# Designs tried in a protein design run: peptides against a protein of PDB entry 2QAS. Part 25

Target 1, 120 residues: chain A of PDB entry 2QAS
Amino acid sequence: PPEDLMQYEAMAQDALRGVVKAALKKAAAPGGLPEPHHLYITFKTKAAGVSGPQDLLSKYPDEMTIVLQHQYWDLAPGETFFSVTLKFGGQPKRLSVPYAALTRFYDPSVQFALQFSAPE

## One batch from the design tools (peptide; made by RFdiffusion4, then SolubleMPNN)

Design b1_p12_6_s4 (from b1_p12_6, 5 letters changed)
Fold by OpenDDE base, seed 3:
Structure b1_p12_6_s4 (fold): chain B 120 residues (1-120), chain A 12 residues (1-12)
Amino acid sequence: as target 1 above (120 residues)
Amino acid sequence: APPADADSLFVP
């Protein structure tokens, strides 16, 4: 079979990560996500650039899924990573997650799902 | 009051 020297698959993956970024930017808008849209975001906790409370990340050595629906604050979708404040055990925690660390993106309201390759 | 999504729905 012919060799893909254009790396189209990688381009497509980058574009799909762009979808997540764009979705988060919409979520960060003043009105937040338009109901009933909400986001399940799964990422590798040990991926480079992942930042958060040590106690929290230690409890999830492989990957973890956060949900952005009712309780999230200060969502800041950057160009390479996003950060968000969520409550864990009743306490606000700040997470920073590079888009490259994502393994899954899901919006149950419309059953829209994306999967990504992430480092082990 | 809506549930604390991170506390209630956060999963590995």
Scores: peptide ipSAE 0.051, ipTM 0.660, DockQ to the pose 0.485
Fold by OpenDDE base, seed 4:
Structure b1_p12_6_s4 (fold): chain B 120 residues (1-120), chain A 12 residues (1-12)
Amino acid sequence: as target 1 above (120 residues)
Amino acid sequence: APPADADSLFVP
């Protein structure tokens, strides 16, 4: 096949990552997500820009999934990454995840799913 | 049974 110098697939992936960003912005707005919407977000824990507790990231050396439903605080969806406070083992932990690190997004309430190729 | 906000890959 001919060489794609436009990198359309990457552009399409970035556009779809924008859906995640938009969804998180809705989640961060006053009142949060409209019930029963909630989000499962999977990301590569070793991707550049991922920040969080060392023990948590060590437990998930490849990727991990977080759930944004009832146990999240201070969700801050930036332009290139989002940060959120979650409770792990009852302790609040701050995670910072670039959208580029995402591998899966899922809202089970409406069975909406996205998959992404993330850095290895 | 897993707690709320739990998944097989999530550690509450």
Scores: peptide ipSAE 0.121, ipTM 0.702, DockQ to the pose 0.260
Fold by OpenDDE base, seed 2:
Structure b1_p12_6_s4 (fold): chain B 120 residues (1-120), chain A 12 residues (1-12)
Amino acid sequence: as target 1 above (120 residues)
Amino acid sequence: APPADADSLFVP
């Protein structure tokens, strides 16, 4: 087939990452997400720009999935990354995740799913 | 909201 010098698939994927950003901005608004919406976000833990508890990230060297439903605080969706406080083992920890590190986004309430290719 | 998710990690 002809070579795609425009790299349309990559462009489309980047556009879809914008959906995640927009969803997180809604989640960060006063009152949070409209029930019953909640988010499962999977990301590569070793991707550039990912930061969090060293022990946690070491325990999950490939991917991890976080849940934004009942226990999340100070969600801050920036333009290139989001940060959020979550509980791991009962302890609150801060995570910072670039949108480029995402591999999966899922909202079970409406079965909306997105998958992304992320750097190894 | 009810504290259903005791932890923020999802394990399949």
Scores: peptide ipSAE 0.177, ipTM 0.732, DockQ to the pose 0.473
Fold by OpenDDE base, seed 1:
Structure b1_p12_6_s4 (fold): chain B 120 residues (1-120), chain A 12 residues (1-12)
Amino acid sequence: as target 1 above (120 residues)
Amino acid sequence: APPADADSLFVP
């Protein structure tokens, strides 16, 4: 088969990563996400640019899933990464995740799911 | 009961 020099598959994946960014920007806006929307975000913990609690990231060397529903603060969705304050074991911690590190995005309220291939 | 995401780490 002919080789795709345009790399459309990668372009499509990047576009879909944009959905996550847009969703997080909505979540960060005044009023937050419109109920009942909430987000499950899975990412590679060792991906470049990932920053968070050392003990937590060490315990989950491959990937982990965070929930943005009732317990998240100071969500800051940038152009290449987002940061957010979450609770782990009851303790608030700051997490920073590049969109490129994402492997899964899910909103159970409408059963909307995205899957990505991301390097570790 | 605590909220579903009382702890933000989700284990499937």
Scores: peptide ipSAE 0.171, ipTM 0.735, DockQ to the pose 0.444

Design b1_p12_7_s1 (from b1_p12_7 with V1I A3P V8E)
Fold by OpenDDE base, seed 4:
Structure b1_p12_7_s1 (fold): chain B 120 residues (1-120), chain A 12 residues (1-12)
Amino acid sequence: as target 1 above (120 residues)
Amino acid sequence: IPPPANDEFPLP
């Protein structure tokens, strides 16, 4: 096939990552997400910019999925990454995840799903 | 989709 010098696929992926960012901004607003919406987010734990507790990241050497519905705190959706405090085994931990590290986004309430290419 | 790693519970 001909060479795509425009990199359209990357543009499209970035645009779709914008959907995740927008959704997280809604989740961060007062009152949280409108019920029954909730977000499943999967990302590559070893992608550049991913930050979190060593023990947690070691447990998930490839990908990790988190869910945002009722138990999330200090969600901060930035322009290039988001950070959030979640509990793992009862322990609160903070994660920072670049949108570029995402591999999946899913809202079961309306069966809305997105998949992304991320660093291996 | 794989199960979430974090703690979460449904509320009525």
Scores: peptide ipSAE 0.624, ipTM 0.868, DockQ to the pose 0.561
Fold by OpenDDE base, seed 1:
Structure b1_p12_7_s1 (fold): chain B 120 residues (1-120), chain A 12 residues (1-12)
Amino acid sequence: as target 1 above (120 residues)
Amino acid sequence: IPPPANDEFPLP
């Protein structure tokens, strides 16, 4: 098959990653997410740029899923990555995740789902 | 959907 030198699939993936970024920006707005929306975000924990407590990341050597609904703090959706404080076993932890590390995005309230190719 | 790693609960 002919080689796609335009890399259209990558462009499409980037566009869809933009949906996640936009959703997180809405989640970061005053008042939080509009009920009943909530976001499940799955990412590769060993992807470049992923930052968080080693004990937590070690527990999830491949992928980790987080949910943003009622208990999230200081959500900062940047242009290339987002950071957020969540509690794990009652302990607050800060995570920084590049959008490029995402493998899945899901909002159960409206059954909206996206899947992405991410670094192995 | 894999279970989320972080703590979360519904509000009353």
Scores: peptide ipSAE 0.631, ipTM 0.869, DockQ to the pose 0.586
Fold by OpenDDE base, seed 3:
Formats: structure tokens, C-alpha cells, sequence
Structure b1_p12_7_s1 (fold): chain B 120 residues (1-120), chain A 12 residues (1-12)
């Protein structure tokens, strides 16, 4: 097949990353997500811009999945990345994740799933 | 989907 010099697939992927951003903005609104919606988010831990506790990130050298349902705090969905406080083994920790680092998004309540290619 | 890393509690 002919070479795609427009890189349409990459453009489509970036557009779909916007779905995650929009979903997180809803999750950050007062009252949180409408029940029973909850968000599973998987990202490359070594991607540029990912920030969090070293011990946690070291435990997940490739990808990490987090869930936003009942126990999340100070969710701040920015334009290029989001940050959120979650508990890991009872300890609250802050994560900052650029949308470009995402590899999966899933809401089991409606079986809505997205997959992404993310740069290292 | 892989298990989530963070703590979460299903409500009764």
C-alpha cells in the first residue's frame, strides 16, 4: 500500500487521547464520576513527563494501571497532563502523567475501551 | 486489563 505521509493514524490516536482528558475533567468535577462509571488508565512509566515516587515507578518498569473510582484526590486534568493523588499500600502518593504516555483507557461500567501507542 | 496499582474499595 502507498505510504501515508499524512500520518492519519497518529492524528486519530491524538484525537482519542482527548477522550481521556475529557473523561478526567468530568471525574474532577464536584461530586466525581457519575456512578457506576470508573476509569482504568494504563501508562508507560518511563515516558517523558511521567512523575511520581521513585519506589512506585521502579516497581512498574514498563506500564502501570491506576483506577479512579472512590479513592482519588486532587485530580487536576491539565491540557497536556493530569495529576492525581492515590493511595498505594495505604500511603497517599501524587502522580503526574502526560496524556501522551497513555496506552490504555477502560471504563468497565459501559465496556468502553481505548488503546494507544505511546512514545518511550 | 492489568490490575490497578492503587488501593480501591468496592462499596457495599
Amino acid sequence: as target 1 above (120 residues)
Amino acid sequence: IPPPANDEFPLP
Scores: peptide ipSAE 0.623, ipTM 0.866, DockQ to the pose 0.580
Fold by OpenDDE base, seed 5:
Structure b1_p12_7_s1 (fold): chain B 120 residues (1-120), chain A 12 residues (1-12)
Amino acid sequence: as target 1 above (120 residues)
Amino acid sequence: IPPPANDEFPLP
């Protein structure tokens, strides 16, 4: 088959990463997400730019999934990464995740799902 | 979908 020198798949992936960014911006708005929407986000914990508590990241050496519904604070969706405070075992912890590290996005309320290729 | 790592609770 002919080789895609335009790299359309990568363009499409970037566009879809924009959907996640936009969704997080909505989640960060006053009042949070409109019920019953909630976001499951999976990312590669060892991807460049991922930061968080060492104990937490060590527990998830490959991928980690977080859920944003009721228990999230200070969600800051930037242009290249987002940061958020979540509780793990009752303890609040801050995560910073580049959109490029994402492998999955899912909103069960409407069964909307996206998958992404992320660094190995 | 993998289980979430963070604490959360369902809608009432």
Scores: peptide ipSAE 0.625, ipTM 0.869, DockQ to the pose 0.551

Design b1_p12_7_s2 (from b1_p12_7 with V1I F9Y)
Fold by OpenDDE base, seed 3:
Structure b1_p12_7_s2 (fold): chain B 120 residues (1-120), chain A 12 residues (1-12)
Amino acid sequence: as target 1 above (120 residues)
Amino acid sequence: IPAPANDVYPLP
């Protein structure tokens, strides 16, 4: 079959990463996410730009999933990455994740799911 | 759906 020199699939996936960014911006707005919406976000822990506590990232050598529902603080969705404070074992920790590191996005409330390929 | 790593405290 003909070779896609336009790289449409890559363009489409990049556009879909924009959906995650937009969703996080809504989550960061005053009042947070409108119930019952909540977000499950999975990302490659070794991807370029990912930062957080070494002990935490070491515990998840490939991927880790976080959920933004009730217990999240200072969510800051930037243009290329987002950062958020979550509790792990009762301890608040800050994570910084570039959108390019995402591999999965899911909102159980409406069964909306997206899957991405992420570089390491 | 992978299990979340962070603590989750659903509202009562």
Scores: peptide ipSAE 0.611, ipTM 0.874, DockQ to the pose 0.583
Fold by OpenDDE base, seed 1:
Structure b1_p12_7_s2 (fold): chain B 120 residues (1-120), chain A 12 residues (1-12)
Amino acid sequence: as target 1 above (120 residues)
Amino acid sequence: IPAPANDVYPLP
């Protein structure tokens, strides 16, 4: 097939990742997400830039899914990654996830779903 | 969709 020097697929992926970033910024705003919206985010735990508790990441060697609904704190959606505090087994833990590490995004309230290719 | 890893508490 002809060579795509424009790399349109990559641009499309970046645009879609932008949707996740924008959604997280809404979630981080005062008042949080407008009900009944809530976000399921799946990412590769071994992707570059992913950071969090070793015990937690070890439990999910490939992918991990988190949900931002009612219990999330200090959500900080940056330009290249977001960080958030969630509870796992009752213990608050901080996660930092680059948008590039995402593989799935889903909002059940409106059945909006996105899938991404991410580093293995 | 896969189950979330973090604790979820539904608020009425």
Scores: peptide ipSAE 0.609, ipTM 0.877, DockQ to the pose 0.562
Fold by OpenDDE base, seed 5:
Structure b1_p12_7_s2 (fold): chain B 120 residues (1-120), chain A 12 residues (1-12)
Amino acid sequence: as target 1 above (120 residues)
Amino acid sequence: IPAPANDVYPLP
C-alpha cells in the first residue's frame, strides 16, 4: 500500500487525546463531573514527563490506572499534561502525567473507551 | 479495565 506521508493515524490519535484533555477540563470545573460520570485513566509510568512519588511509581513499573470520581483534588489539566492529587493508602500524592503517556481512557458510566499507543 | 491504584470511596 502507498506510504502515508501525512501521518493521518498520528493526527487522529492526537485528536483523540484531545478528548481526554477536554474531559479532564470538565472534571476540573466547579462542581466536578456530572454524576455518574467518572474517568479511568491508564498511563505508562516511565514515559517522559511523568512525575510523582518515587515509591508509588516504583510500585507500578509499567502502567498505572487512576480513577477520578469524587476523591480527587487540585486537578489541573494543562495543554500537554495534567496534574492531580489523589490518595493512595490514605496518603495524598501529586501526579503529573503528559497526555502522550496515556494508554487508556474509560468512562464506565457510558462505557466510553479510548486506547492509545504510548512510548515503551 | 485495570483496577485503579488510588483510593476510591462512595460519597457519604
Scores: peptide ipSAE 0.604, ipTM 0.876, DockQ to the pose 0.616
Fold by OpenDDE base, seed 4:
Structure b1_p12_7_s2 (fold): chain B 120 residues (1-120), chain A 12 residues (1-12)
Amino acid sequence: as target 1 above (120 residues)
Amino acid sequence: IPAPANDVYPLP
């Protein structure tokens, strides 16, 4: 096929990443997400900009999934990345994830799903 | 979907 110099697919992907950002901003607002909405987020753990505890990330060398439903704290959805505190085995840990690192977004309550290509 | 890594509910 002809070479796409406009990179439309990448633009479309970024537009859809904006949906995730917007959803997280709703989740971070007072009162949190409207029930029963909750968010499953999958991301590449080795992607540039991903940060978190070494012990945690070591358990997930490729991808890991987090869920924002009942137990999440200090959700901070920035313009290029979001950070959030979650518990893992009872231990609070802070994660920072660029939107560019995402590979999946899912809200089971309405079966809304998005998939993204992320660098490996 | 993959199982979430984090605790969804408070631990006992």
Scores: peptide ipSAE 0.608, ipTM 0.872, DockQ to the pose 0.932

Design b1_p12_7_s3 (from b1_p12_7 with V1I)
Fold by OpenDDE base, seed 1:
Structure b1_p12_7_s3 (fold): chain B 120 residues (1-120), chain A 12 residues (1-12)
Amino acid sequence: as target 1 above (120 residues)
Amino acid sequence: IPAPANDVFPLP
């Protein structure tokens, strides 16, 4: 097949990753997410730039899913990555996840879903 | 959708 020098597939993927970034920015705004919206985010734990507690990341050697609904703090959606404080087993922990590490995004309230290819 | 890793509780 013809060689795609424009790399449209990558452009489309980046555009869709932008949806996640925009959604997180809304979630970080005063008042949080408008109910009943809540976000399920799945990412590759070994992807470059992913950081968090070693014990937690070790428990999820491939992927892990987090949900931003009622219990999330200091959500900081940057341009290339977002960071957020969540509780795991009652303990608050900080995660930093590049958008490039995402493999899935889902908002059950409106059944909006996105899937992405991420580095293995 | 896979189960979330973090604690999720409804607000009081």
Scores: peptide ipSAE 0.609, ipTM 0.879, DockQ to the pose 0.622
Fold by OpenDDE base, seed 3:
Structure b1_p12_7_s3 (fold): chain B 120 residues (1-120), chain A 12 residues (1-12)
Amino acid sequence: as target 1 above (120 residues)
Amino acid sequence: IPAPANDVFPLP
């Protein structure tokens, strides 16, 4: 088959990462996500730019999934990464995750799912 | 769907 020199699939992946960014921006707005929407986000914990407590990241050496529904604070969706405070075992911890590190995005309320290839 | 790592509590 002919070689895709335009690399359309990569372009599409980047565009879809933009969907996650936009969704998080909505989640960060006053009032939060409109019910019943909630977001499951999976990312490679060893990807460049991922930042968080060492103990937490060590517990998830490959991928980690977080859910933004009722218990999340100070969600800050930047242009290249987002940061958020979540509780783990009752302890609040801050995570910073580049959009490029994402491998999965899912909103169960409407069964909307995206899957990505992420660098390790 | 992988299990979430963070604490999740439904609204009362």
Scores: peptide ipSAE 0.609, ipTM 0.878, DockQ to the pose 0.598
Fold by OpenDDE base, seed 5:
Structure b1_p12_7_s3 (fold): chain B 120 residues (1-120), chain A 12 residues (1-12)
Amino acid sequence: as target 1 above (120 residues)
Amino acid sequence: IPAPANDVFPLP
């Protein structure tokens, strides 16, 4: 088959990552997400741009899943990455995750799921 | 779906 020089698949993938960004922007708005919506986000911890406590990232050498439901603070969904404060074992920690590092997005309330190909 | 790493508790 002919070579796709437009890279449509990549464009579509980026568009889908945009859904996550948009969802996070809603989550960051005053009042948070409309109940019962909540977001499960999985990402590659070693992907470029991912930052957070070394002890935490070391515990999850490949992928890590976080959930945004009630217990999240200072969610800042930027254009290329988002940052958020979550508690782990009672300890608040700040994470910064590029959308490009995402591998999964899921909202159980409406069973909406997306999967992405992220750098290995 | 993988288990979340962070603490999650229902609102009071």
Scores: peptide ipSAE 0.604, ipTM 0.879, DockQ to the pose 0.608
Fold by OpenDDE base, seed 4:
Structure b1_p12_7_s3 (fold): chain B 120 residues (1-120), chain A 12 residues (1-12)
Amino acid sequence: as target 1 above (120 residues)
Amino acid sequence: IPAPANDVFPLP
């Protein structure tokens, strides 16, 4: 096939990443997500810009999935990344995840799913 | 769907 110099696929991916950003902004608003909506987010743990406790990230050398439903704190959806505090085995930990690191987004309440290509 | 790594519900 002819060479796509416009990189349309990447543009489309980024547009869809915007859906995740918008959803997280809704989740961060007063009152949180409207029930029963909740968000499963999967990301590459070794992607550039991902940060969190080493002990946690070491357990997930490739991808990690988090869920924003009942127990999440200080969700801060920025323009290029979001950060959030979650508990892991009872221990609160802060994660920062660039939207570019995402590989999956899912809201089981309405079976809405998105998949993304992320750097290996 | 992969299982979430974090705690979803409050711990007792």
Scores: peptide ipSAE 0.611, ipTM 0.875, DockQ to the pose 0.936

Design b1_p12_7_s4
Fold by OpenDDE base, seed 1:
Structure b1_p12_7_s4 (fold): chain B 120 residues (1-120), chain A 12 residues (1-12)
Amino acid sequence: as target 1 above (120 residues)
Amino acid sequence: VPAPANDVFPLP
């Protein structure tokens, strides 16, 4: 088959990552997400740019999933990554995740799901 | 759907 020098598949995946970014921006707006929307986000914990408590990340050597529903604070969706404060075992912890590290996005309220290929 | 790692509780 002919070579795709335009890399359309990568462009499409990048566009879909943009959906996650846009959704997070809505979640960060005043009032948060409109009910009943809530977001499940899965990412590779060892991907470049991922930052968080070592003890937490060590517990999830491959991937971990976070959910943004009611208990999330200081959500800051940047252009290349987002950061958010969540509680783990009652303790607030800050996570910074590049959109490129994402492998799954899901909103159960409308059964909207996306999957991505992310570097190990 | 994978189980979430963080604590999730409904609003009071």
Scores: peptide ipSAE 0.592, ipTM 0.874, DockQ to the pose 0.633
Fold by OpenDDE base, seed 5:
Structure b1_p12_7_s4 (fold): chain B 120 residues (1-120), chain A 12 residues (1-12)
Amino acid sequence: as target 1 above (120 residues)
Amino acid sequence: VPAPANDVFPLP
């Protein structure tokens, strides 16, 4: 097959990352996500820009999945990354995840799923 | 669907 010098797949993936960003912005709105929508987000824990409690990230050397439904606080979806406070074992912890680190996005309520290529 | 790492509890 001919070489794609336009890198259309990358452009498409980037556009789809925008969907995640937009969804998170909706989740961050005052009323939160419209029920029964909730978001499962999977990301590479060692990707550049990912930050959070070392003890937590150490438990997930490759990928980690978080769910935003009812128990999430201070969700801040920026332009390149989002941060959110979640509870792990009853302890609130802050995570900061670049959209580029995402590998999966899923909303079970409508079975909407996205898969992304993330840096290893 | 991968299991979530964080605590998830239904609202009362």
Scores: peptide ipSAE 0.588, ipTM 0.873, DockQ to the pose 0.615
Fold by OpenDDE base, seed 3:
Structure b1_p12_7_s4 (fold): chain B 120 residues (1-120), chain A 12 residues (1-12)
Amino acid sequence: as target 1 above (120 residues)
Amino acid sequence: VPAPANDVFPLP
């Protein structure tokens, strides 16, 4: 088949990452997400730019999934990455995740799902 | 759907 020199698939992936960014910006707004919306976000823990407690990341050597529903604080969706405080075993931890590290996004309330290829 | 790593508590 002919080669895609335009790299349309990569462009489409970038556009879809923008959907996640936009969704997180909505989640960060006053009042949070409108019920019953909630977000499951999966990312490669070893991807460039991912940061958080070493003990936490060590538990998930490949991918980790977080959920933003009722227990999340200081969600800060930047242009290239987002950061958020979540509790793990009762302990608050801060995570910073580049959008490029994402592999899955899902909102069960409306069964909206996205999958991405992420560098390790 | 993968299980979430963080604590999740429903609102009362």
Scores: peptide ipSAE 0.593, ipTM 0.874, DockQ to the pose 0.606
Fold by OpenDDE base, seed 4:
Structure b1_p12_7_s4 (fold): chain B 120 residues (1-120), chain A 12 residues (1-12)
Amino acid sequence: as target 1 above (120 residues)
Amino acid sequence: VPAPANDVFPLP
């Protein structure tokens, strides 16, 4: 097949990543997500820019899934990454995840799903 | 859907 110098697939992926960013911005708003919407976010834990407790990340050498429903704090959706505080085994931990590290986004309330290619 | 790593509980 002919060489795609425009890199359309990558552009499409980035556009879809924009949906995640927008959704997180809605989730970060004062009223939070409109019920029953909640977000399942899966990302590569070893991707560049991913930051969090070593002990936690070590438990998930490949991918990790987090859920933003009721128990999430200080959600900060930036332009290139988002950060959020969640509890793991009762312990609050801060995670910073670049949108580029995402592999899956899912809102089961309306069965809306997105999948992305991310670095191995 | 993969299981979430974090604790998920309803609002108290």
Scores: peptide ipSAE 0.594, ipTM 0.874, DockQ to the pose 0.646

Design b1_p12_8_s2 (from b1_p12_8, 5 letters changed)
Fold by OpenDDE base, seed 5:
Structure b1_p12_8_s2 (fold): chain B 120 residues (1-120), chain A 12 residues (1-12)
Amino acid sequence: as target 1 above (120 residues)
Amino acid sequence: APPPDADSLFRP
């Protein structure tokens, strides 16, 4: 097949990553997400820029899925990454995740799903 | 206040 010198697939993925960013910005707004919307976010824990407690990241050497519904705090969706405080085992933990590290985004309330190719 | 999640991490 002909070579895609435009890299359309990468551009499309970047655009779709923008959807995730926008959704997180809505979640971070006053009042949070409108019920019953909630977000499942899967990311590669060893991807560049991922930051969090060592014990937590060590527990999930490949990827992990977090849920943003009722128990999340200080959600800060930046332009290249988002950070959020979530409870794991009852303890609050701060995570910082670049959008480039994402592999899956899902909102069960409307069955909206996105899948991404993240760095290995 | 909204009800608490079972856990912030999803496990199949």
Scores: peptide ipSAE 0.057, ipTM 0.657, DockQ to the pose 0.433
Fold by OpenDDE base, seed 4:
Structure b1_p12_8_s2 (fold): chain B 120 residues (1-120), chain A 12 residues (1-12)
Amino acid sequence: as target 1 above (120 residues)
Amino acid sequence: APPPDADSLFRP
């Protein structure tokens, strides 16, 4: 096939990552997400910029999935990454995840799903 | 959807 010098697929992927960012900003706003909306987010744990406790990240060498619904704190959606505090086995952990590390976004309430290619 | 690894689906 002809060479795509415009890199349209990458542009489209980045645009759709913007949907995730926007959704997280809505989630971080006062009052949180409107019920019953909640977010499943999957990301590559070894992607550049991913940060969290070593013990946690070591447990998930490839990908992990977090959910923003009932228990999440201090959600901070920045322009290139978001950070959030979640509990794992009852223990609060702080994660920082670049949007570029995402591989899946899903809102089961309306069955809205996005998939992304991320560094492996 | 993949099962979550965090506890965030459950209410306190």
Scores: peptide ipSAE 0.199, ipTM 0.756, DockQ to the pose 0.170
Fold by OpenDDE base, seed 1:
Structure b1_p12_8_s2 (fold): chain B 120 residues (1-120), chain A 12 residues (1-12)
Amino acid sequence: as target 1 above (120 residues)
Amino acid sequence: APPPDADSLFRP
């Protein structure tokens, strides 16, 4: 097939990653997400820029899925990555995740789902 | 959807 020098698929994926960023910004706004919306976010734990406790990341060597619903704190959605505090086994831990590391986004309330290519 | 790995589904 002809070579796509425009890289349209990458552009499309980038645009869709923007949906995740926008959704997280809504979640971080005063009052949080409008009920019943909540977000499942899956990402590659070894992707460049992913940061978190060593013990936690070691437990999930490939992918991790977090959910923003009832227990999340200090959600900070930046332009290239977001950070959030979540509890794991009752212990609060800070995660920083580049949008480029995402592989899946899902809002069960309206069954909205996105999938992304991400580095191993 | 796969199960979450965090406690964030629990309502205190």
Scores: peptide ipSAE 0.136, ipTM 0.722, DockQ to the pose 0.169
Fold by OpenDDE base, seed 3:
Structure b1_p12_8_s2 (fold): chain B 120 residues (1-120), chain A 12 residues (1-12)
Amino acid sequence: as target 1 above (120 residues)
Amino acid sequence: APPPDADSLFRP
């Protein structure tokens, strides 16, 4: 088959990562997400730029899924990564996750799902 | 009851 020198699939992946960024920006706005919307975000814990407590990341050596619904604070969606404070085992933890590390995005309230190929 | 943690709401 013809060689895709434009790398359209990669472009599409990047565009879809933009959906996650936009959704997080809405979540970070005053008032947060409109009910009943909430976000399940899965990412590669060993991807470049992923930052968080060692104990937490060690518990999830490949992928980790976080939910933004009831217990999250200081959500800061940047242009290349987002950071957020979440509770794990009752303890608040700060995570920083590049959008490039994402492998799954899901809003169960409307059954909206995205999957990504994430480089490390 | 307090809400569940961020890693406890995920269901396969």
Scores: peptide ipSAE 0.055, ipTM 0.668, DockQ to the pose 0.351

